# Ledger of designs, part 180: peptides against a protein of PDB entry 5K2M

Target 1, 273 residues: chain A of PDB entry 5K2M
Amino acid sequence: MRIGITYTVLRREEMAIKERAGEFGEVVMLHEDDLLFPGNYDLDVVIIRNVSHFKALYTARLFESEGIPTVNSSRLIFEAGDKLFATLRLAGKVPVPEWKAALSEGGALRVPDSLGYPLVSKPVFGSWGRLLAKVNDRDSLEAVLEHRKWMKNPLYGIHYFQEFVEKPGRDIRSYVIGGEFVGAIYRYSNHWITNTARGGKAEPCSDPEVEELSVKAWEAFGEGALAIDIFESEKGLLVNEVNPNMEFKNAARVTGADMAGKLVEYAVEVAKT

## One batch from the design tools (peptide; made by RFdiffusion4, then SolubleMPNN)

Design b2_p26_6_s1 (from b2_p26_6, 11 letters changed)
Fold by OpenDDE base, seed 1:
Structure b2_p26_6_s1 (fold): chain B 273 residues (1-273), chain A 26 residues (1-26)
Amino acid sequence: as target 1 above (273 residues)
Amino acid sequence: SMEKKIEEELEREYLEDHTDAFKVLE
């Protein structure tokens, strides 16, 4: 078996995936600079680890066009990597924070009529915890919308909002690969954005309800490897978003779960299908 | 450090290529 691994940055995750993939066959590391299409790639499966959502999406689709399956698939990357598209999948299957989408500033200004204040403005794409705005009032909403007009990407014209969820100073990141729950962590933060990059820490999460909810969230998509962000709220557990291009170095370290191995095993099974 | 270099590269990719990277402090 020949396993490709596409990557932008050689992180601990990519190193671990490479190492585990070597146990199943020949590993071909493919930096973004190595990728040209159409190409003559002799690979049974490709694990997509490009940092950019869009580069990952297009890389996956390009390999698929040549008959090579990818983990994750371009379909999954597309639907899970877009916060709005992911919400559309999740909302019919699991509890999610209340949300609204607007396609104009005029529409966006009416969002508080249904969600109230405070609310959270999110881009539909981009890294977790980035470009999030807690909107406490009308003045703040107008400011965010005004600033969005000056942003270059047309996707910033897609206005996605969630209710502000009061959390107990932490959120949950779980991992489901091929329908199997692999592990979960608490991410602590003193900020309303529970991003460990902003001074937080990670601890193991052992909660059967989290496990069950995580699997159900994965089933909303029905394939691939997903990191799942879950909020602990007064209304119970809420699935906030999913990530089809997951980082797991700290989750693996904290939980001891073999994230890289599970990902490779799933890729091998995909290759055999 | 190597870790710092990786973090800097990730930040660059975020700014330029709309990365989905989630940084977790060790």
Scores: peptide ipSAE 0.177, ipTM 0.692, DockQ to the pose 0.086
Fold by OpenDDE base, seed 2:
Structure b2_p26_6_s1 (fold): chain B 273 residues (1-273), chain A 26 residues (1-26)
Amino acid sequence: as target 1 above (273 residues)
Amino acid sequence: SMEKKIEEELEREYLEDHTDAFKVLE
C-alpha cells in the first residue's frame, strides 16, 4: 500500500496522518511544490490536505484523472466546500438554518423580505471565521453589498445569506469519516463567530442526538471525511455547514478520538475498492 | 513558536486563496 498525502503546511493533523499512515504502508508526502501534472505517481490513494479549498479541489481532480482515488474525492470537496452547494445537499436530509441566495445586488436587497433581520452574510467559499457579517439592518446590507463589488473573486458576487441563529455561547463540531461518527466537541466563544482569534475553548460533546444528526448530514454526501458544524437553536439542532478539509487537532486532543487513524483507515478502504 | 509560524502561513494562504483554515478553536 502506497499512501500519498498532499499538503501546504505541515500541521499537527498532517503529522498525525503521516504517522498513522505509516502503519498501513509506505507514505509519500507531497508538498504543493512537488505536485506537477500530468505526472507519474505510483500511489494507491491520496489523502488531500492542501489548505486552499481550490488547490485541494484541483489536486483531487488531477489525481483522479491519473486513476488514483483521493480522500476526499473532488466531487465531495466541490459540493461540501461550497456553502451554498453544501446547503443544497443538507437541506434535503437534515434541518438547516433558513437561507437565501441572490445573484445580483437587486436580488440581495430583497432577501430580508423573506428572512427578515438579522442575517448572516457568508462567502460561499473560504474560512468560516472570515468575511462573515451580521447584517442587522438595511444600512448594513447595503454596505456589505457595496464591499462585495470591489472584491477580487467573482464568487463574491454570489450572495449567500442565512438567518442569524442565537447560540448558547457555543457551537458543535462533529466528525464523520466513512459514515462512522468519530467524535464531537463544543466550541465556546465570547463572540458570535467561533474561532481561535476570539479566545475560544473546546470541550467534549457526548450527545446521541448530535451523533445521529451528524451521520445523517454525512449521508447527504455519502462519502469521505467531513467535519460538521451544528448549531443549538430554539427550534433544535441545525446543521450550519460542513468542511471536507477539516482541522481536528483540538477535537482529537479533547475527545481522545483517533481521527487521523480513522481517516487513514478510510483511505485504505478507498484504495481497495 | 512553531504554532505561530503555522498560523502565519495559514493566514498567507487565506490571503492568496480562500482556505478552510481557522474553523477550529486553539
Scores: peptide ipSAE 0.202, ipTM 0.702, DockQ to the pose 0.107; fails the geometry check
Fold by OpenDDE base, seed 3:
Structure b2_p26_6_s1 (fold): chain B 273 residues (1-273), chain A 26 residues (1-26)
Amino acid sequence: as target 1 above (273 residues)
Amino acid sequence: SMEKKIEEELEREYLEDHTDAFKVLE
């Protein structure tokens, strides 16, 4: 078994994945600077750990074009890594926050007629809570829309909004790999955006409802390794988003779950298919 | 520290593209 691992930054996650992969066969670390296509890669599977969503997507597709399966697949990265596309998958299977999408400024200005205020503006791509805005009124909405016009990416013209969900000072991050629930944590924050590098506490989450909901959310996509963000609301649990390039350093530390091992085991299974 | 260098590199790459990081206070 020959296992490739693509990466941008050698984080604790990549080190753990490398270590566990070594138990199953030969490991080939591939920094982004090492990747040229077409190439003569002698690999049975590639674990995709590029930081960039787009670099991860293209890297996966390029290996697939040479007959080498990837974890995650380019299909999964494409659908799960876009908040709107992910919402479309999730909404048919699990409870999600109320949402609206508009393709023009004129359309976006009508969103409050359906969602009301406050609402949350999100870019369709990106993570770490970047460019999230809590929109409390018409003036704020107009300001967000005006600023989006000057951003140098056509995807910023895709306007995605959610209802503002009141959270109990925390959210839930769960992990599902190959359809198996691996673990979950509470993430505490005093800010309405919990998923930021601004500090917080993590605690183990042992809730059968979270486990069941997480597996159902994964089933909306039907493959791969996903981190799942869940809100606790007055309406019950809501699946906010998923991440196909999951970080798990904190979750592994807090829960003791072998996230890296589970990911490698799944990659080995994919290689044998 | 090595950790600080990693964080700086991640922020640089994120400015170029996107990851999901939550820093937990130990």
Scores: peptide ipSAE 0.182, ipTM 0.685, DockQ to the pose 0.060; fails the geometry check
Fold by OpenDDE base, seed 5:
Structure b2_p26_6_s1 (fold): chain B 273 residues (1-273), chain A 26 residues (1-26)
Amino acid sequence: as target 1 above (273 residues)
Amino acid sequence: SMEKKIEEELEREYLEDHTDAFKVLE
């Protein structure tokens, strides 16, 4: 068994994955600078840990073109790593926050007619709660839209909005790998954006409803390893988003769950399929 | 610290996705 691991930054997660992968076979660490295609790589599977969503997506697709399966697959990275595309998958299977998408400024200005205020503006791509805006009124909506015109990415022309969900000072992050629930944590913050990567405190979450919902959310995609962000709302649990390139150092520490091991085991399973 | 350095690198990679930022060689 030869296991590749692509990476941009050697984090605790990548070190843990490397260590566990070594128990199953030969490990080949592949920094982004090492990747050149076509390359005729001799690997049975590749674990994708590139930080960039787009680099991860293209890396996965390039290995797949050489007949090498990846975890996650390019399909999953594409579907799950885009907030709008992920919402489209999730909305048919699990409760999600109310959302609207617009393809023009004129369309975006009509979003409050459906969602009301306050609402949340999100880029369709990105991580760690960056570039999120709580939009409380028309003036702030106009400002956000104006600023997006000056951002150097065509994807900012895709306007994605959610209802603002009142949360109890925390959210939930769960982990599902190969359809198996691995664990979950609460993330506490005094800010309306709760994220451990932005200084939030993590605690174990043991809730059967969270476990069931997490598995259902994973089933909307049907493969791979996903972190799932869940809100506790007045309407019950809502699946906010998923992450196909998950950080898990805090979750592993807090829960004691073997996230890296489960990921490697799944990759080995994929290699044998 | 090592953790701070990792956070800085993560932020850089994030910016590259959202902008035309270049990879900085150190």
Scores: peptide ipSAE 0.228, ipTM 0.739, DockQ to the pose 0.114

Design b2_p26_6_s2 (from b2_p26_6, 13 letters changed)
Fold by OpenDDE base, seed 2:
Structure b2_p26_6_s2 (fold): chain B 273 residues (1-273), chain A 26 residues (1-26)
Amino acid sequence: as target 1 above (273 residues)
Amino acid sequence: MDEEKIKAELEREYNEDHTDIFDVLK
């Protein structure tokens, strides 16, 4: 078994994955500077750990074009890494926050007619709560839309909105790998954005409802390794988004779950299919 | 690796994703 691991930065996650992969076979670390295609890669599977969503997507697709399976697949990275496309998958299987998408400013201005205020404006791509805006009124909506006109990436012209969900000062991050629930954490924050990358505290989450919902959310995609963001709302649990390129160092530390091992085990299974 | 260096690199990569789509691929 030859296991490739693509990476941008050697984080705790990549170090853990490397260590666990060594128990199953030969490990080939592939920094982004080592990637050139078409190539002659002698690998049974590649674990994709590029930080950039787009670099991860293209790297996965390029290896797949060489007949080498990837974890995650380019399909999963594409569908799960886009908030709108992920919502389209999730909405058919699990409760999600109410959402609207508009393809023009004129369309976006009508979003409050159906969802009301407050809203959350999200880019369809990105991490760490970047460019998230709580839109409380018409003036704020107009400001967000005006700013989007001057953003360079054409994907900012895709206007994705959710209802604002009141949370109990925390959200839930769960992990499902190969259809198996691995663990979950609460992420605490005094801000409406509860991302731990912004200094939030993490605690273990042991809730059977979270476990069941997390597996169902994973089943909407049907493959790979996903981190799942869940909100506790007055309506019950809502699946907010998924991440096909997860950070898990805090979750692994807090829960004691062998997330790196489970990821490698799944990659080995993928290599054998 | 230095946690601050890792954080800085992650922030750079995430910022690049939000630039022009051609710039994110370089």
Scores: peptide ipSAE 0.155, ipTM 0.714, DockQ to the pose 0.190
Fold by OpenDDE base, seed 1:
Structure b2_p26_6_s2 (fold): chain B 273 residues (1-273), chain A 26 residues (1-26)
Amino acid sequence: as target 1 above (273 residues)
Amino acid sequence: MDEEKIKAELEREYNEDHTDIFDVLK
């Protein structure tokens, strides 16, 4: 078996994936600079670890066009990596924060009529809590919308809002690979944006309800490897978002779970299908 | 492993997803 691994930055995750993949066959590391299409790639499967959402998406689709399956698939990257598309999948299967999407400023200005204040404004793409805004009032909403007008990417014209969820100073990140729950962590922060990439502390999460909900959230997509962000709210557990290009160094360290091994095992099974 | 260097590279790639080509070229 020949396993490709595409990557932008050689992180702890990519090193661990490489090491575990070596137990199953020949490993071909493919930096973004090595990728040209169409190409003659002799690979049974490719693990996609490009940092950019769009580079990951296009890389996956390009390999698929040559008959090489990817983990994750371009379909999964597309649907899970877009917060709105992910919400559309999740909302039919699991509890999610109340949300609204608007396709104009005029529409966006009416969002508080249904969700109230405070709101969270999110771009449909992006990571690490970038461009998240807590919108407390009308003046703040108008300011966010005005600023979005001057952003050049047309995706900023897709206005995605959630209710602001009061959290107990933490959120949960779980990992589901091939339908199997692998592990979960609490991410602690004094800020309303709880993200370990922004200096949050991680601790193990052992909660059967989190495990069950995480698997159900994965089933909304039905394939691949996902990190799942879950909120503890007064309404119970809410699935906030999923990530098809998961970071897991902190989760692996804290839980001892073999995230890299589980990812490789799944990729090997995909290659055999 | 230079964690600060890795963080900077990650931040660059994530920011590029959000940047306009015209802003990058300025």
Scores: peptide ipSAE 0.136, ipTM 0.718, DockQ to the pose 0.129
Fold by OpenDDE base, seed 3:
Structure b2_p26_6_s2 (fold): chain B 273 residues (1-273), chain A 26 residues (1-26)
Amino acid sequence: as target 1 above (273 residues)
Amino acid sequence: MDEEKIKAELEREYNEDHTDIFDVLK
């Protein structure tokens, strides 16, 4: 077994994946500077750990073009890494926050007629609550739309909105790999955007409802390794988004789950298919 | 590993591609 690992930055996750992969066979670390295509890669599977969503997507597709399977696949990265495409998959299987999409400013201005205020504006690509805006009124909506016109990436012209969900000062991050629930954590924050990067604490989440919902959310895609973001609302649990480039350092530390081992085991299974 | 160097590299890449570093900053 020859296992490739592509990466941009050698993080704790990549070190853990490398260590676990060494138990199954030969490990080939591939920094982005090492990647040229077409190439002559002698690999049974590649674990994709590029930081960039787009670099991860293209790297996966390039290896697949040479007959080498990837974890995650380019299909999964494409569908799960776009918030709108992910919502389209999720909405058919699990509860999600109410949402609207518009393809023009004129369409976007009518979104409050359906969702009301407050609402949340999101870009379809990207993570970390970047360019998330809580929109409380018409003036704020007009300002967000005006600023989007001057952004260079055409994907900023795809207007995605959600209802504002009141959260109990935390959200849930769960992990599902190959259809198996691996673990979950609570992420605490005093800000409406829950992010541990801003001084939030993480605690273990042991809730059978979270486990069941997380597996159902993964089944909407049907493959790969996903981190799943879940809100606790007055309406119950809501699946907010998924991430095909999961970080798990804190979740592994807090829960004690061997997320790196589970990812490698799944990659080995993919290689044998 | 130099955690400050790793953080700086991640911040650069994430600013370019808006990736989730939620678990990196702990």
Scores: peptide ipSAE 0.064, ipTM 0.651, DockQ to the pose 0.084; fails the geometry check
Fold by OpenDDE base, seed 5:
Structure b2_p26_6_s2 (fold): chain B 273 residues (1-273), chain A 26 residues (1-26)
Amino acid sequence: as target 1 above (273 residues)
Amino acid sequence: MDEEKIKAELEREYNEDHTDIFDVLK
């Protein structure tokens, strides 16, 4: 068994994955600078840990083109890593926050007619609550739309909105790998954006409803390793988003769950399929 | 591990996906 691990930054997660992968076979660490295609790589599977969503996506697809399976697959990275595409998968399987998408400013200005105020404006890509805006009124909506006109990335022209969900000062992050629930945490914050990467406190979450919902959310995609962000709302649990390039150092520390081991075990399973 | 270095590298890479965005990692 030869296991590749692609990475941009050698984090605690990548170190843990490397260590556990060594128990199953030969490990080949591949920094982004080492990647050249076509390369005729001699690997049974590649674990994708590139930081950039786009670099991860293209790296996965390039290995797949050489007949090497990846965890996660390029398909999963593409669909799960885009908030709108992820919503399209999730909405048919699990409760999600109410959402609207518009492809023009004129369309975006009509979103409040359906969702009301307050709204949350999101870019379709990105992490850690980047470019999230709580839109309380028409003036703020116009301002957000105006600012997006000056952003260089064409994906900012895709206007994705959610209802604002009132949360109890926390959200939930769960982890599902190969269809198995691995663990979950509460993330506490005094800000409406809850994220441990922004200094939020993490605590273990042991809730059977969270476990069941997390597995169902994973089943909407049907493969890979996902972190799942869940909101506690007046309407019950809502799946907000998923992450196909999960950070898990805090969750592993808090829960004691072997996230890295489960990921490697799944990659080995994929290699044997 | 130098956590400050890791944060800086992560910030750089994520900001490349968002060419005109600034982020502060805490």
Scores: peptide ipSAE 0.146, ipTM 0.710, DockQ to the pose 0.114

Design b2_p26_6_s3 (from b2_p26_6, 12 letters changed)
Fold by OpenDDE base, seed 2:
Structure b2_p26_6_s3 (fold): chain B 273 residues (1-273), chain A 26 residues (1-26)
Amino acid sequence: as target 1 above (273 residues)
Amino acid sequence: MEEEIIEKALEEEYTEDHTWAFDILE
């Protein structure tokens, strides 16, 4: 078996995936600079680890066009990597924060009529809490909308809002690969944006309700490897978002779960389908 | 902490590059 791994930067995750993939077959590391299409790639499966959502999406689709399956698939990357499209999938299966989408400034100004304040403004794409805004009032909403007008990417004109969820100083990151729950962590933060990249502490999460909800969230998509962000709210557990290009170094370290091995095992299964 | 800062900086850079790519398309 020949396993491709596409990457932008060789992170701890990519190193772990490479190491574990070597136990199952020949590993072909493919830096973004090595990718040219159409190409003659002799691979049974490709694990997509490009940092950019769009580069990951296009890379997956390009390999699929050559008849090579990818983990994750371009379909999953497309649906899960867009916060709005992910919400559309999730909302049919699991509890999610209340949300509204608007396609104009005039529409966005009416969002508080339905959701009230405070709101969270999110871009439909992006990571690390980038361009997340807590919108407490009309003045803040107008400011966010004004700034969005001057952003060059037209996707910033898609206005996605959620209710602000009061969290107990933490959120949950779970991992589901091939429909199997692999592990979960609590991410602690003194900021309303819980992101481990901002220096938050991670601890193991052993909650059967989290496990069940995580699997159901994965079933909304029905394939691949997903990191799932879950909020603890007064209304119970809410699935906030999913990530089809997950970081897992902290989760693997904290839980001892073999995230890289499970990802490779799933890729091997995909290659045999 | 340093690795996380570097990874965040890299991710921010790639997101900016994407913004630039859309400027060319527009």
Scores: peptide ipSAE 0.009, ipTM 0.518, DockQ to the pose 0.160; fails the geometry check
Fold by OpenDDE base, seed 1:
Structure b2_p26_6_s3 (fold): chain B 273 residues (1-273), chain A 26 residues (1-26)
Amino acid sequence: as target 1 above (273 residues)
Amino acid sequence: MEEEIIEKALEEEYTEDHTWAFDILE
């Protein structure tokens, strides 16, 4: 068994994945600078750990074009890594926050007619709560839309909105790998954006309802390794988004779950299929 | 401290390219 691991930065996750992969076979670490295609890669499977969504997506597709399976697959990265595409999958299977998509400013200005205020503006791509805006009124909506016109990436012209969900000062991040629930954490924040990267603390989450919902959310995609963001709302649990390129160092530390091992085990199973 | 440095470096790199990195859990 030859296991490739692509990466941008050697983080704690990549180190843990490397260590666990060594128990199953030969490990080939592949920094982004090492990747040229077409190539003659002698690998049974590649674990994709590129930080960039697009680099991860294209890396996965390039290996697949050479007959090498990837974890995650390019299909999963594509559908799960885009907030709108992920919502389309999730909305048919699990409760999600109310959402609207608009393809023009004129359309976007009508979103409050359905969602009301406050609402949340999100780019379809983005991390760490970047470019998330709580929109409280018409003036704020117009300002956000005006700024989006001047952004270079045409994907900023895809207007994705959610209802503002009142949360109990925390959200939940769960992990499902190959259809198996691995663990979950609470992420605490004093800000409406709950992200541990912004100084939040993490605690273990042991809730059977979270486990069940997380598995159902994973089943909306039907493959791979996903981190799942869940809100506790007055309406019950809502699946907000999923991440096909999960960070898990804090979750692993807090829960004691072997997330790196589970990821490698799944990759080995994929290699054998 | 190392995690914060890595996160900041990644944020700067991907902001310039109008691409995104996935959320870092600190």
Scores: peptide ipSAE 0.013, ipTM 0.498, DockQ to the pose 0.140; fails the geometry check
Fold by OpenDDE base, seed 5:
Structure b2_p26_6_s3 (fold): chain B 273 residues (1-273), chain A 26 residues (1-26)
Amino acid sequence: as target 1 above (273 residues)
Amino acid sequence: MEEEIIEKALEEEYTEDHTWAFDILE
């Protein structure tokens, strides 16, 4: 068994994955600078750990073009890594926050007619709550839209909105790998954006309802390894988003779950299929 | 302190990479 691991930065997660992969076979670490295609790579599977969504997507597709399966697949990265595309998959299987998408400023200005205020403006790509805006009124909406016009990336012209969900000072992050629930944590924050990367406290989450919902959310995509962000709302649990390039250092530490091992085991299974 | 530096670096790199993806499409 030859296991490739692509990466941008060697984080705790990549080190853990490397260590566990060594128990199953030969490990080939592949920094982004090492990747040239076509490359005639001799690998049975590649674990994709590139930081950039787009680099991860293209890396996965390039290996797949050479007949090498990837974890995650380019399909999964594409569908799960875009907030709007992920919502389209999730909305058919699990409860999600109310959402609207518009393709123009004129369309975006009508979003409050259906969602009301406050609402949340999100880019379809990005992490760590970057460029999230709580929009409380018309003036704020106009300001967000005006700023978007001057952003260079054309994807900022895709206007994605959610209802503002009142949360109990925390959210839930769960992990599902190969359809198996691995673990979940609460992330505490006094800010409306809850993220452990922003100094939030993490605690174990042991809730059968979270486990069931997490598996159902994974089933909306049907493959791979996903982190799943869940809100506790007055309406019950809502699946907010998924991440096909999950960070798990805090969750592994808090829960004691062998997330790196589970990821490698799944990659080995994919290699044998 | 090290984790915050890594996270900031990751955020910056992620932002740059998103712009690069579109530089190819332009």
Scores: peptide ipSAE 0.009, ipTM 0.524, DockQ to the pose 0.215
Fold by OpenDDE base, seed 3:
Structure b2_p26_6_s3 (fold): chain B 273 residues (1-273), chain A 26 residues (1-26)
Amino acid sequence: as target 1 above (273 residues)
Amino acid sequence: MEEEIIEKALEEEYTEDHTWAFDILE
């Protein structure tokens, strides 16, 4: 078994994946600078750990063109890494926050007629809460739309909105790999954008409802390794988004779950298919 | 300290190219 691992930066996750992969066969570390296509790669499977969504997507597709399967697949990265496309998959299987999409400013201005205020504006791509805006009124909506007109990437012209969900000062991050629930954590934050970069605390989440919902959310895509973001709302649990390029260092530390091992085991299974 | 520097460097690099980056919470 020859296992490739593509990466941008060697983080704790990539080091853990490398270590666990070494138990199953020969490991080939592939930095982005090492990747040229078409190439003559002698690999049975490639684990995709590029930081950039688009670099991950294209890297996966390029290896697939050489007949080498990837974890995650380019199809999964494409559908799960776009917030709107992910919502379209999720909405048919699990509860999600109320949402609207508009393809023009004129359409976007009518979104409050159905969602009301406050609402959240999200770009369809990007992570870390970048360009998330809580929109409380008409003036704020007009300002967000005006700024989007002058952004260079045309994808910022795709207007995606959600209802604002009141959270109990935390959210849930769960992990499903190959259809198996691996673990979950609570992420605490004093800000409406739950991000640990500002001193957030992580704690283990042991809730059978979270486990069941996480597996159902994964089944909306039907393959790969996903991190799943879940909100606790007055309406119950809501699946907010999924991440096809998951971090897990804090979750692994807090829960003791072998996230890296589970990912490698799944990649080995994919290689044998 | 090294991890924080790497995280900041990653945030800066991938903010410029409009790419989807990883969540800091993990």
Scores: peptide ipSAE 0.014, ipTM 0.493, DockQ to the pose 0.127; fails the geometry check

